# Peptides against a protein of PDB entry 4LZF, part 57

Target 1, 155 residues: chain A of PDB entry 4LZF
Amino acid sequence: GGRLVVFPNGTRKELSADGQTVKVMFFNGDVKHTMPDQRVIYYYAEAQTTHITYPDGMEVLQFPNNQTEKHFPDGRKEITFPDQTVKTLHPDGREESVLTDGTIIQLNPDGSKVIQFNTGQREIHTADFKRREYPDGTVKTVYSDGRQETQYPTG

## One batch from the design tools (peptide; made by RFdiffusion4, then SolubleMPNN)

Design b2_p10_3_s2 (from b2_p10_3, 4 letters changed)
Fold by OpenDDE base, seed 1:
Structure b2_p10_3_s2 (fold): chain B 155 residues (1-155), chain A 10 residues (1-10)
Amino acid sequence: as target 1 above (155 residues)
Amino acid sequence: SAPIPDIPMY
């Protein structure tokens, strides 16, 4: 059957009957759950923060302000902000933010920026130009020297 | 020995 172990420092450990679930309640209020799937759920009482670690290296942090951070085994990080914006930091240095309205903002390692608007329009920013792509195929480019170019859809 | 709490690393 299940077991409860009480330690002299005030920490308590509960073991399931099958031994696959372990709950440690520390003297400082922290709680550590070890699950059958080998994930560990640690709750930091003072910070009110939950830290989940997975056997494959995935980590999930849940903060009291409703921010969530996922740390993937490949080095990618995904941050869900309290406003529900999702920012992904890729191992190659690319950053991508998905706003609640569906707008996607991409920051590329080469310094370029791409905005995919919820209207279907896309804007590309480089050191040399800003380019707006429209759903109808029209492309307008404004170069840093002030020159403008419009490409119309073929027909 | 008695388990002790972890220190946050975030």
Scores: peptide ipSAE 0.312, ipTM 0.874, DockQ to the pose 0.095
Fold by OpenDDE base, seed 2:
Structure b2_p10_3_s2 (fold): chain B 155 residues (1-155), chain A 10 residues (1-10)
Amino acid sequence: as target 1 above (155 residues)
Amino acid sequence: SAPIPDIPMY
């Protein structure tokens, strides 16, 4: 069977029979699970936040407001917001948000922005213009100087 | 010695 160790400071350590699972229940209410797969699940009682660390460097944070953050070993960060929007932060500085309706918003390191609407329309924002691309091939561009241009599809 | 809680790193 397992074993329970009680420390003078009130912390308790529970060991599985095989020794592969360790549960530490700290005096402050925190809980630390060390699992056979070597992931560590730490629960911060005061913050009600769970922090999972993996041997490969992956980290997962789960907040009480239902926000989840994944920190990938390659430097990528993925945030699932309470509204279920998913934002990915790439190591190159690119940011992508996927909204619940399927809209994708991309922020590029150069400051440009691309919105892929769920309707199939796409909008590109640069320092010089805003451009709307329609599924039929029509493209409308509004330049920063106020000039407008419409390009119609071939046909 | 007795284990002590971690400090949040987030």
Scores: peptide ipSAE 0.311, ipTM 0.876, DockQ to the pose 0.095
Fold by OpenDDE base, seed 4:
Structure b2_p10_3_s2 (fold): chain B 155 residues (1-155), chain A 10 residues (1-10)
Amino acid sequence: as target 1 above (155 residues)
Amino acid sequence: SAPIPDIPMY
């Protein structure tokens, strides 16, 4: 079987029989698991937060409110909010939110916003206009100056 | 030395 070591400070360390799994139970209630696949699972007892680190640089945070954050090696960050909305923050500054209804909201570094509705409609927001694109090819543009334009599909 | 807890970095 495994081995249990109890340290003077109250911390306990469990080693699996094969030595591939190590569980450290700290005196403050924190728990650290080192797994055979080299991922490290650290549980912060007071914060009730789990922090997983992977050998490839991936990190996962799990918060008590059911929020999950993934930190990818490429610098991308993915946040799953308690409502299950998923927001991806890209290294270039672009942000993308996927709502539970399938709506995708993209915030671009240039300040523009694109909404892909679950209906297939797409809305583009810029400093100069809001544009709605419909599945049938119709495009309606409302400009900041109040001008309106509608483009119809080529028949 | 006896292991001590980590400090959160998040």
Scores: peptide ipSAE 0.312, ipTM 0.875, DockQ to the pose 0.096
Fold by OpenDDE base, seed 3:
Structure b2_p10_3_s2 (fold): chain B 155 residues (1-155), chain A 10 residues (1-10)
Amino acid sequence: as target 1 above (155 residues)
Amino acid sequence: SAPIPDIPMY
């Protein structure tokens, strides 16, 4: 069977019989699990936050408000907000948000913004204009000077 | 020696 080690400072360590799982219960309430797959699960008791580290460098943070953050080895970060919106921050500075209704919002490093609506419409925002593209091929542009232009599909 | 808690880095 497993065994329990109790240290003078009050910290306790539980070892599985096969030695593949280690659970450390610290005197401050923190808990550290070392799993057979080599992931480490650390629970910070005061913050009620879980930090998981994987052998490949992946890290996952789980906060008490139900927000989850994934830190990928390539520098990308993925945040799942409590409302289940998913925001991805790319190393090149691009940000993408996927809303629960299927809308996708892209923020580009140059300051431009693209919204892909769940209706199939797409809107592009630049310093010079806002442009709405419709599924039927119609395109409406509103320029910064107030001028408007509509392009109609042929046929 | 006895294990001690980690410090958060988030």
Scores: peptide ipSAE 0.315, ipTM 0.876, DockQ to the pose 0.094

Design b2_p10_3_s3 (from b2_p10_3 with P1M Q4I)
Fold by OpenDDE base, seed 4:
Structure b2_p10_3_s3 (fold): chain B 155 residues (1-155), chain A 10 residues (1-10)
Amino acid sequence: as target 1 above (155 residues)
Amino acid sequence: MPPIPDIPMF
């Protein structure tokens, strides 16, 4: 069983028989579920967006374009874009994107950028240079002044 | 008091 309460403003509240699940259907079309595990699932009808809040402070947003955002208690945010790229925003300002092909792009607080290609090559961008590191140990650096340097692996 | 909708914060 359960219980249905209808309020004068048109909002409806459904309670499960055990009282552990509460569903509020607001007059504007929003829906709020309070679950036995204490997570709250709120659906914003106009935005067609679902917002889940967990007791540990985790929050999950699900947008109508298939984007998902996770807000971690430590301040980290993880965004899964519609193309399935996953971007992590760290509290220190560092950003990391993992592309579907396995490429990892890291933006560091110091302004440097690191790309780890799926081929095993790594590229480092700083204000002073771009550097490509190859799996065999070869390193090519192009400096901002146009100078180039190649370092070969030691065998 | 009747429940009222939340306001999105995103």
Scores: peptide ipSAE 0.283, ipTM 0.888, DockQ to the pose 0.096
Fold by OpenDDE base, seed 1:
Structure b2_p10_3_s3 (fold): chain B 155 residues (1-155), chain A 10 residues (1-10)
Amino acid sequence: as target 1 above (155 residues)
Amino acid sequence: MPPIPDIPMF
């Protein structure tokens, strides 16, 4: 069987029979699991938050409101919000949000923004203009000076 | 040395 160690401060440590799993139950209610695959699962009792760390540097945070954050070894972060929107933050500063309806919002490091709507329309925001592209090929541009330009499909 | 809880960084 396993082994249980009780410390003077009230913390308890439970070892599996094979010695490859360690469960520490802290006096404050926190729980730390060290798994055979070297994954560490830490539960913060007061925050009701789970923090999983992997040997390769991957980290996963699970919050009580159902938000999940993944921190990748390359510096990328992926946040799944309670509404199931997924936001990816890239190391180069680019951010991408995928909404539940399929809309994709991209924020680029240069400040430009691209929205790909689920309707097939696409909107591009730059310092100089806002442009809407329609599925029929029509493109409407509103420039920063207020000028508007409409390009109609031809053929 | 009794283990002590971690401090959350989030």
Scores: peptide ipSAE 0.287, ipTM 0.889, DockQ to the pose 0.094
Fold by OpenDDE base, seed 3:
Structure b2_p10_3_s3 (fold): chain B 155 residues (1-155), chain A 10 residues (1-10)
Amino acid sequence: as target 1 above (155 residues)
Amino acid sequence: MPPIPDIPMF
């Protein structure tokens, strides 16, 4: 059978019979699980937040509002918001958001923005213009000075 | 030596 250790400060430690799982229940309500696959699951009672650490350096945070964050070893972060939008922050400063309707929004370090709509239309925002690309090949550009250009597809 | 809780880093 398993083993239970009770410490004078009220902390309790449970070990599985095979020794592969350790559960520490701290006096403050926190819980720490060490799993057979070497991941550590820590529950912060006051914050109601779960923090999972993996041997490869991956970390996962689960917040009480249902937001989750993945912190990758390469510095990339992936945030799943409560509305299920997924935002990826890249080490180079680029950000990408995937909305639930399939729209993809890319923010570039130079301040430009690209929106890939679920309709197949694409919009590019720069300091100088906004450009809309249509699936049929038509491209409409509106410049910052109000001038407009339309490029039509060739047959 | 009783185990002690971690401190949140978020």
Scores: peptide ipSAE 0.287, ipTM 0.890, DockQ to the pose 0.094
Fold by OpenDDE base, seed 2:
Structure b2_p10_3_s3 (fold): chain B 155 residues (1-155), chain A 10 residues (1-10)
Amino acid sequence: as target 1 above (155 residues)
Amino acid sequence: MPPIPDIPMF
């Protein structure tokens, strides 16, 4: 069996029989689990938020509104919103959102935007134009000066 | 020296 230590401040510490798992139940309701794989699971009772830290530097946050954030060691951040949209923030400033319908929205550091629709259409936004690419190869471009061009797949 | 809770950083 495990071992229980009760501290004067009301904090309790449980050690598994094998010594590989440690559970600290703090007087404020927080709970800290140290697991055999060396990940640390900390539950903040007041915030109702779980914070997991991994030995490789990865961190996972689970919020009470069902939002989850993954902080990768390379600086990438992945947010799963309550609506299940997944947004990835890259270290270079690029942002990518994957919507539940399969649409992918990319925001680039240069300010350009690319939308890959679930229909196969693609839209590109730059400072100079908006361009819609259709699955059949047709491309329609609206330039910032109001000029419009349509390129058909056959040239 | 009993364990003390962490402070949230989020």
Scores: peptide ipSAE 0.283, ipTM 0.889, DockQ to the pose 0.095

Design b2_p10_4_s1 (from b2_p10_4, 3 letters changed)
Fold by OpenDDE base, seed 1:
Formats: structure tokens, sequence, C-alpha cells
Structure b2_p10_4_s1 (fold): chain B 155 residues (1-155), chain A 10 residues (1-10)
């Protein structure tokens, strides 16, 4: 059978019969599970937050408001917000947000921004202009100097 | 030694 160790500080440690699972119930209400697959699940009682660490360096945070954060070994982070927007932060500084309506917002390391709307319209922001591309082929550009240009579809 | 909680929360 398993073993239960009760420490003087009130912390309890449960060992599975096979010794592959360890559960520590800390005196403050925190809980730490060490799993056979070497995954470690730590629950912070006061914050009601779960932190999972994997042997490959992957980490997952689960917050009480239903936000989740994944920290990948390559440095990429993926945040799922309570509204179900998914934001990916790339190691190169690029950020991408996918909204529930299908809109994709990309922030590039050079400061440019691209919005792909669910309507098929696309908006591009650079230091020099804002450009709106329409499904019919029309392109409207507002330049930093205030000049505006409309390119109409041909054909 | 008794296990102690981990701090701070990440």
Amino acid sequence: as target 1 above (155 residues)
Amino acid sequence: MPPIPEYPMP
C-alpha cells in the first residue's frame, strides 16, 4: 500500500504504493503532485492557481479566471484569455492574437501591425502608412504625411 | 526536513 507521512509543521506527504506518485499537501493548503511521467503539478491555494511543469521545460499556468498560459521550451508563450482570445508571443518578438470571431492581429518586431479581419479586409500599419485592403481589390492608404491614396481594382 | 510551500508563485 501507499504511505502517509505527517510532518510536525502540518504538511502531509502521500506516496503511492509503486512509489511513482507523490502528493504533498502543505500546511498552507498548497498541493504538489509529482507524477510518474515526471510532470509536477503545483496548486497555490491562496491564488487558486495551478502550475504544471514538464521535464522538457514546458510549463502551464491555470488561473482562477480561466486564463491559461503555456510556456514552451523554445521561449514561445501562448495565452488563452478568459474571453477565449489566444495570444502567442514568439521568441523573435512577434505577437499574434486570434480573436473568437476569427480576426487575427499580428504585431511584428519592427513595430508594424497587420489585422486580418473576418470580413476578408486586411489592415496594415507601418511607420509610413496605414493601408486597408478590401475583398473587391480596393486598397486605401493613408500616409504619415496625410496624403491619401485609393487604388481601384482593375478589370 | 519537512517540505515547505514554494514561493513566490510564478
Scores: peptide ipSAE 0.181, ipTM 0.822, DockQ to the pose 0.098
Fold by OpenDDE base, seed 5:
Structure b2_p10_4_s1 (fold): chain B 155 residues (1-155), chain A 10 residues (1-10)
Amino acid sequence: as target 1 above (155 residues)
Amino acid sequence: MPPIPEYPMP
């Protein structure tokens, strides 16, 4: 059997028998769990949001709309949207979105955009051109001046 | 002292 402490302000604290788990139920409805593995799970009652902190510096936010955000120790952030699109924000400013159909969209700090289609085609957008790469090795480029170029695979 | 809720939400 564990212990239950009831405070005058209405906050309750439960301690497991082994002392490894602590659950605080705050008067405002918030809940804080300290786990044996040293992760801390905090539930914000009004926002209905869960915040998990790990000893290695990882943080996870779970929102009521099923959006999940992971904050990695290296500064990377990963957002899983309600539609199950996964967006990764890198410390260098690069952003990558993985759509449910397997399409990958990369936004680079220089303003360029790369789309990797689920068909194996790749499209590159820069200030100077839009380029489509095909699985057979064909490359089509449309330049900003209107010029078009097709490069064929070498036989 | 009794524990108090954390604020603000991160």
Scores: peptide ipSAE 0.180, ipTM 0.824, DockQ to the pose 0.098
Fold by OpenDDE base, seed 4:
Structure b2_p10_4_s1 (fold): chain B 155 residues (1-155), chain A 10 residues (1-10)
Amino acid sequence: as target 1 above (155 residues)
Amino acid sequence: MPPIPEYPMP
C-alpha cells in the first residue's frame, strides 16, 4: 500500500504503493503532485494558481480567473484569456491573437499589424498605409499621406 | 529536511 509521512512542520507526503505518484501537502496549503508521467503539478494555495511542468520543458499556468498560459520549450507562449481569446507570443516578437469570433490579429516585429476578419476581409497596417482586402478581390489602401487607392478584381 | 513550499510563484 501507499504511505503517508507527516513532518514536524505540518507538511504531509503521500506516496502511492508503486511509488509513481507523490503528493506533498505543504503546511501553507500548497500541493505538489509528481505524476507517473513525470509531470509536476504545483498548486499555490494563496494565489490559487496551478503550475504544471512537463519533462519536455512545457509549462502550464492556470490562474483563478480562468486564464491559462502555456510556455513552450521553444520560447513560445500561448495565453488563453478568460474570454477564450488565445494569444500566441512568438520568440521573434510576433504576436497572434485568435478571437472567439474567428478574427485573427497579428502583430509583427516590424510594427505592422494584420487583421484577418471572420468575414474574410483582411486589413494590413504598416507605417505607410492601411489596406483593406475584400473577399471579392477589391483592395482599398489609405496611405499615410492621405492618398487613397482602390484596386479592383480582375477576371 | 522536511519539504518546504516553493517560492516564488512563477
Scores: peptide ipSAE 0.186, ipTM 0.825, DockQ to the pose 0.099
Fold by OpenDDE base, seed 2:
Structure b2_p10_4_s1 (fold): chain B 155 residues (1-155), chain A 10 residues (1-10)
Amino acid sequence: as target 1 above (155 residues)
Amino acid sequence: MPPIPEYPMP
């Protein structure tokens, strides 16, 4: 069977029979699970937040508002917001948001922005222009100087 | 020594 150790400060430590799972229930309500796969699950009772660390360096945070954050070893972060929007922050500074309707918003390190609408339309924002691309191949561009141009599909 | 809680929260 497993073992239970009760410490004078009120902390309790449970060991599985095989010794592969360790559960520490701290006196403040925090809980730490060490799993056979070497992941560590820490629950912060006051914040009601779960922090999972993996041996490869990945981290997962689960907040009481249902936000989840994944911190990848390569420096990428993926945030699932309570509204189920998923935002990815890349190490190069690029950000991508996927909305629940399928719209994708990309913010590039150079300051440009690309929106891929669920309708198939695409909008591109740069320092020099704002461009709307339509599924039929029509492209409308508004340049920073106020000039407007429409390009029609070939064929 | 008994285990102590880990602080601060990340």
Scores: peptide ipSAE 0.126, ipTM 0.808, DockQ to the pose 0.098

Design b2_p10_4_s2 (from b2_p10_4, 3 letters changed)
Fold by OpenDDE base, seed 3:
Structure b2_p10_4_s2 (fold): chain B 155 residues (1-155), chain A 10 residues (1-10)
Amino acid sequence: as target 1 above (155 residues)
Amino acid sequence: FPPIPEYPMP
């Protein structure tokens, strides 16, 4: 069978019979699980936060407000907010947010912004202009100097 | 040697 070790400081350690699962219940309420697949699940009792570390370097943080953060080995971060918006931060500085309605917002390192609306419209923001592209091929541009231009679809 | 909690929270 398994083993239970009780330490003088109040910390308890449970070991499975095969030794592949270890559960440490610390005196402060924290809990550490070492799993057969080598992932480590640490629960911070005071913060009510779960931190999972994987052998490949992947890390997952789960916060009490239902926010989840994934830290990938390549430096990419993926944040799922409580409202279920998913934001990806890329190592090159690009940020992408996917809203629950399907809208995609891209922030580029050069400061430009692209919004792909769920309607099929796209809006591009640069230092020089704001441009709206419509599904029918119409393109409307408002330049920084206030000039406006419309390009109509063919036909 | 008893295990000790990890600090701080990441």
Scores: peptide ipSAE 0.216, ipTM 0.834, DockQ to the pose 0.097
Fold by OpenDDE base, seed 4:
Structure b2_p10_4_s2 (fold): chain B 155 residues (1-155), chain A 10 residues (1-10)
Amino acid sequence: as target 1 above (155 residues)
Amino acid sequence: FPPIPEYPMP
């Protein structure tokens, strides 16, 4: 059968019969599960936060407000907010947010911003201009000096 | 030695 070890400090350790699953119940209410697949699930009782570490280096944080953070081995982070917006932070500094309505917001390392609206419109923000691209091929640009330009689709 | 909780939370 399984094995239960009770330590003097109040921490308890449960081992499965095969030894492949280990559950540590700490005196402070924290819980650590070591699973057969070598993932480690740590529950912080006070913070009500779950931290999962995978053998490939993947980490998942689950917060009590339903926010989830994934930390990928390549340094990328993916945050799912309570409103289900998903933000990806790339190692190169690029950030991408996907809203529930399908809007995609990209913050580029060069400081530019690109918004892909669910309508098919695209807006590009740079230091020099804001540009709106329409599905019909029309492009409107407002430059930092106040000048405006409209490019019409060819047809 | 008895296991101790991990601190701080990441």
Scores: peptide ipSAE 0.215, ipTM 0.833, DockQ to the pose 0.099
Fold by OpenDDE base, seed 2:
Formats: sequence, structure tokens, C-alpha cells
Structure b2_p10_4_s2 (fold): chain B 155 residues (1-155), chain A 10 residues (1-10)
Amino acid sequence: as target 1 above (155 residues)
Amino acid sequence: FPPIPEYPMP
């Protein structure tokens, strides 16, 4: 059978019979689970936040507002917001947001922005222009100097 | 020594 250790400070420690699972129930209400796969699940009672750490360096944060953050070993971060938008922050500085309607917003390190609309239209923002690409092949560009140009599909 | 909670929350 398992073991229960009760400490003078009020912390309780439960050990599975095989010793592979450890549950620590701290006096402040926090809970720490050490699992057979070596992941550690820590629950912060006051903040109602769960922090999971994996042996490979992966971390997952789950907040009471339903936001989830994944911190990957490669430095990538993925945030699922309460509205279910998913934002990925890449190590190269690129940021991508996927909205629930399928729209994808990319922010590039050079300051450019690309929006892939759920309609199939694509908009590119640079220092020099804003460009709208349409599914039919039409491309409209508004340059920073105010000039506008339309390129019509060929074929 | 008994286990103590982790502080602060990340």
C-alpha cells in the first residue's frame, strides 16, 4: 500500500505503493504531483493556477480565466487566450495569431504584418505599402506616397 | 524538514 506522511507544518505527503507517484498537499492548499513520467504538476491554490513542468523543459500554465500558455524547449511560446485565439511567439521574433474565425495574423520582426483572412484575401503591410491580394488574383496596393495600383488577374 | 510550498508562482 501507499504511505501518508503528515508533517508538523500541516503539509501532507502521499506516496504510491510503487513510489512512482508523489502527492504533496501543502499547508497553504497548494498541491504538487510528481508523476511516473517525471512531469510535475503544481497547483497554486490562491491563484488557482496549474503549472506543469516536463523533463524536456516543456512548461504548461493553466490560469483560472481559461488562458493556457505552453513554453516549448525551443523557446517557442503558445498562448491560448480565453476567447480561444491562439498566439504563437517564435524564437525568431515572429508572432502568429490564429483567430477563431480562421483569420491568421502574422507579425514579422521587420515590422511587416500579414493577415490571411478567412475569405481567402491576404493583406500585407510594410513600411512602403499595404497590399491586398484577392482570391481571383487581383492585387491592390496602396503605397506610402498615396499612389494606388491595381494588378488584374491574367489568363 | 517538511516540504514547503513553492514561491512565487511563475
Scores: peptide ipSAE 0.212, ipTM 0.832, DockQ to the pose 0.098
Fold by OpenDDE base, seed 5:
Structure b2_p10_4_s2 (fold): chain B 155 residues (1-155), chain A 10 residues (1-10)
Amino acid sequence: as target 1 above (155 residues)
Amino acid sequence: FPPIPEYPMP
């Protein structure tokens, strides 16, 4: 059968019968659960936050406000906000937000911004221009000097 | 020695 160890400080350690699952219930209310698949689930009682670590280096944080953060081994982070917006932070500094309506907002390391609207339109912001691309192939550009240009689809 | 909680949290 399983084993329960009770320590003098109030911490408790529970071992499954097969020894594959270990649950430590700390005196402060924290819980550390080591699973057969080698993932470790740590619950911070005061913060009500769950931290899962995987053998491949993946980490998942779950906050009480329904925010979830995934930390990938390659350094990428994916944050799911309470409103269900998903923001990805790339190691190169690029950030991408996917809104619930399907809009995608990309912030590039050079300061440029790209918005892919749920309508199929795309807007590109640079230091030199703002450009709107339409589903029909039309492209409108407003340059920083105030000049405007429209490119029409071919055909 | 009994196990101790992790600190600080991430």
Scores: peptide ipSAE 0.208, ipTM 0.833, DockQ to the pose 0.098

Design b2_p10_5_s1 (from b2_p10_5, 5 letters changed)
Fold by OpenDDE base, seed 1:
Structure b2_p10_5_s1 (fold): chain B 155 residues (1-155), chain A 10 residues (1-10)
Amino acid sequence: as target 1 above (155 residues)
Amino acid sequence: MPPIPEYPLE
């Protein structure tokens, strides 16, 4: 059978019969599960937040507002917001957001920005210009000096 | 040695 240890401070520790699962119920309401697969699940009672750590270094945070954050061993971070937007932060500084409507927003380390709209239009922002590309092949560019150019499709 | 909470969340 399993074991239950009750500590003087009010913390309780439950051990499975095989010793592979440990559940600690802290006096403050926090709960820590150590699983056979070495995954550690920590629940912060006051914050109502779950923090899962994996032996490979991956971490998952689950917040009460339904936001989820995944921290990958390679340094990549993936945030799923309550509105279901998914934002990926890459180790090189690049950020990508995928909106629920399919729009993709990319922020590059050099400061440039690319928006791929669900309409098929694409907008590119650089230090020198803002460019809108249309599905028909038309390209409109507004340069930082105020000059505007329109390139029309040939066919 | 009683376990102690890890809270607050960092």
Scores: peptide ipSAE 0.179, ipTM 0.818, DockQ to the pose 0.100
Fold by OpenDDE base, seed 3:
Structure b2_p10_5_s1 (fold): chain B 155 residues (1-155), chain A 10 residues (1-10)
Amino acid sequence: as target 1 above (155 residues)
Amino acid sequence: MPPIPEYPLE
């Protein structure tokens, strides 16, 4: 069978019979699980936050507001917000948000912004212009000087 | 030596 160790400070440690699972219940309410797959699940009682660390360096944070953050070994971060929007922060500074309706918003390191709408329209924002591309091939550009230009589809 | 909680929250 398993073992239960009770320490004088109130902390309790449960060990599975095979020793592959260890559960520590700290006196402050925190809980630490060491799993057979070597992931460690730590629950911070006061913050009501779960922190999972994987042997490959992946980390997952789960917050009480239902936000989840994944920290990848390569430095990429993926945040799933309570509204289920997923935001990816890349090591190169690029950010991408995928909305629940399928819209994709990209913020580039050079300051440009690209929105891919779920309608198939695409909008590009730069320092010099805002451009809207339509599914039919029409492209409308509004330049910073106020000039507007329309490129019509061929055919 | 009893285990101690981890601080701070990461």
Scores: peptide ipSAE 0.179, ipTM 0.816, DockQ to the pose 0.098
Fold by OpenDDE base, seed 5:
Structure b2_p10_5_s1 (fold): chain B 155 residues (1-155), chain A 10 residues (1-10)
Amino acid sequence: as target 1 above (155 residues)
Amino acid sequence: MPPIPEYPLE
């Protein structure tokens, strides 16, 4: 019950019987799929990349190297790398990487860096100090002037 | 009249 239209340039257009799904196969190998939920799936043949756009402005890119990028309407980007590391880029410039071992690395716009280790330890890097926080509450700080300070847990 | 491909991804 569907329809197939073949254009002189080699592009082909398939319409589902209900008319809610449209598939355009371009002469260059690209494919555009319009779905009933109004998402559009575009496949770039040369780049072997899939680009999905959603009505709410969400975009998903799937690259041939298994990298996936999500572009959120608020400007946030989430990149899943081939090694399954997930990096989030925030509109304010903050970056956060979640490693497969559970380690979280945060890069802040002010240049500070925070590492949350999978061991429960946390390390904070600023222009003035490097600080290590331990699960037991101990905090060790090395200041830029070379001074070191240890703060012990209370109780 | 025939559909044309989109511009390449940047």
Scores: peptide ipSAE 0.179, ipTM 0.814, DockQ to the pose 0.096
Fold by OpenDDE base, seed 2:
Structure b2_p10_5_s1 (fold): chain B 155 residues (1-155), chain A 10 residues (1-10)
Amino acid sequence: as target 1 above (155 residues)
Amino acid sequence: MPPIPEYPLE
């Protein structure tokens, strides 16, 4: 069978019979699970937050407000907000948000912004213009100098 | 020595 070790400070340590799982219940209410797959699940009792670390460097944070953050070994970060918006931060500085309605917002390192609306329309923001692309092929551009241009679909 | 909690929250 497993083993239970009770320490003088109130911390308890449970070892599975096979020795592959270790559960530490700290005196402050925190809990640490070391799993056979080498992932470590740490629960912070006061913050009610779970932190999972994987041997490959992956980390997952689960907050009490239902926000989840995934920290990938490549430096990418994925945040699922309480409203279920998913934001991905890429190592190159690009940020992408996927809204619950399907809208995708991309922020580029150069400051440009691209919005892919759930309607199929696409809006592009640059230092020089704001451009709206329509599903029918129409493109409307408002340039920084105030000029406006409409390109009509062909065919 | 007994295990101690981890601080701070990451």
Scores: peptide ipSAE 0.178, ipTM 0.816, DockQ to the pose 0.099

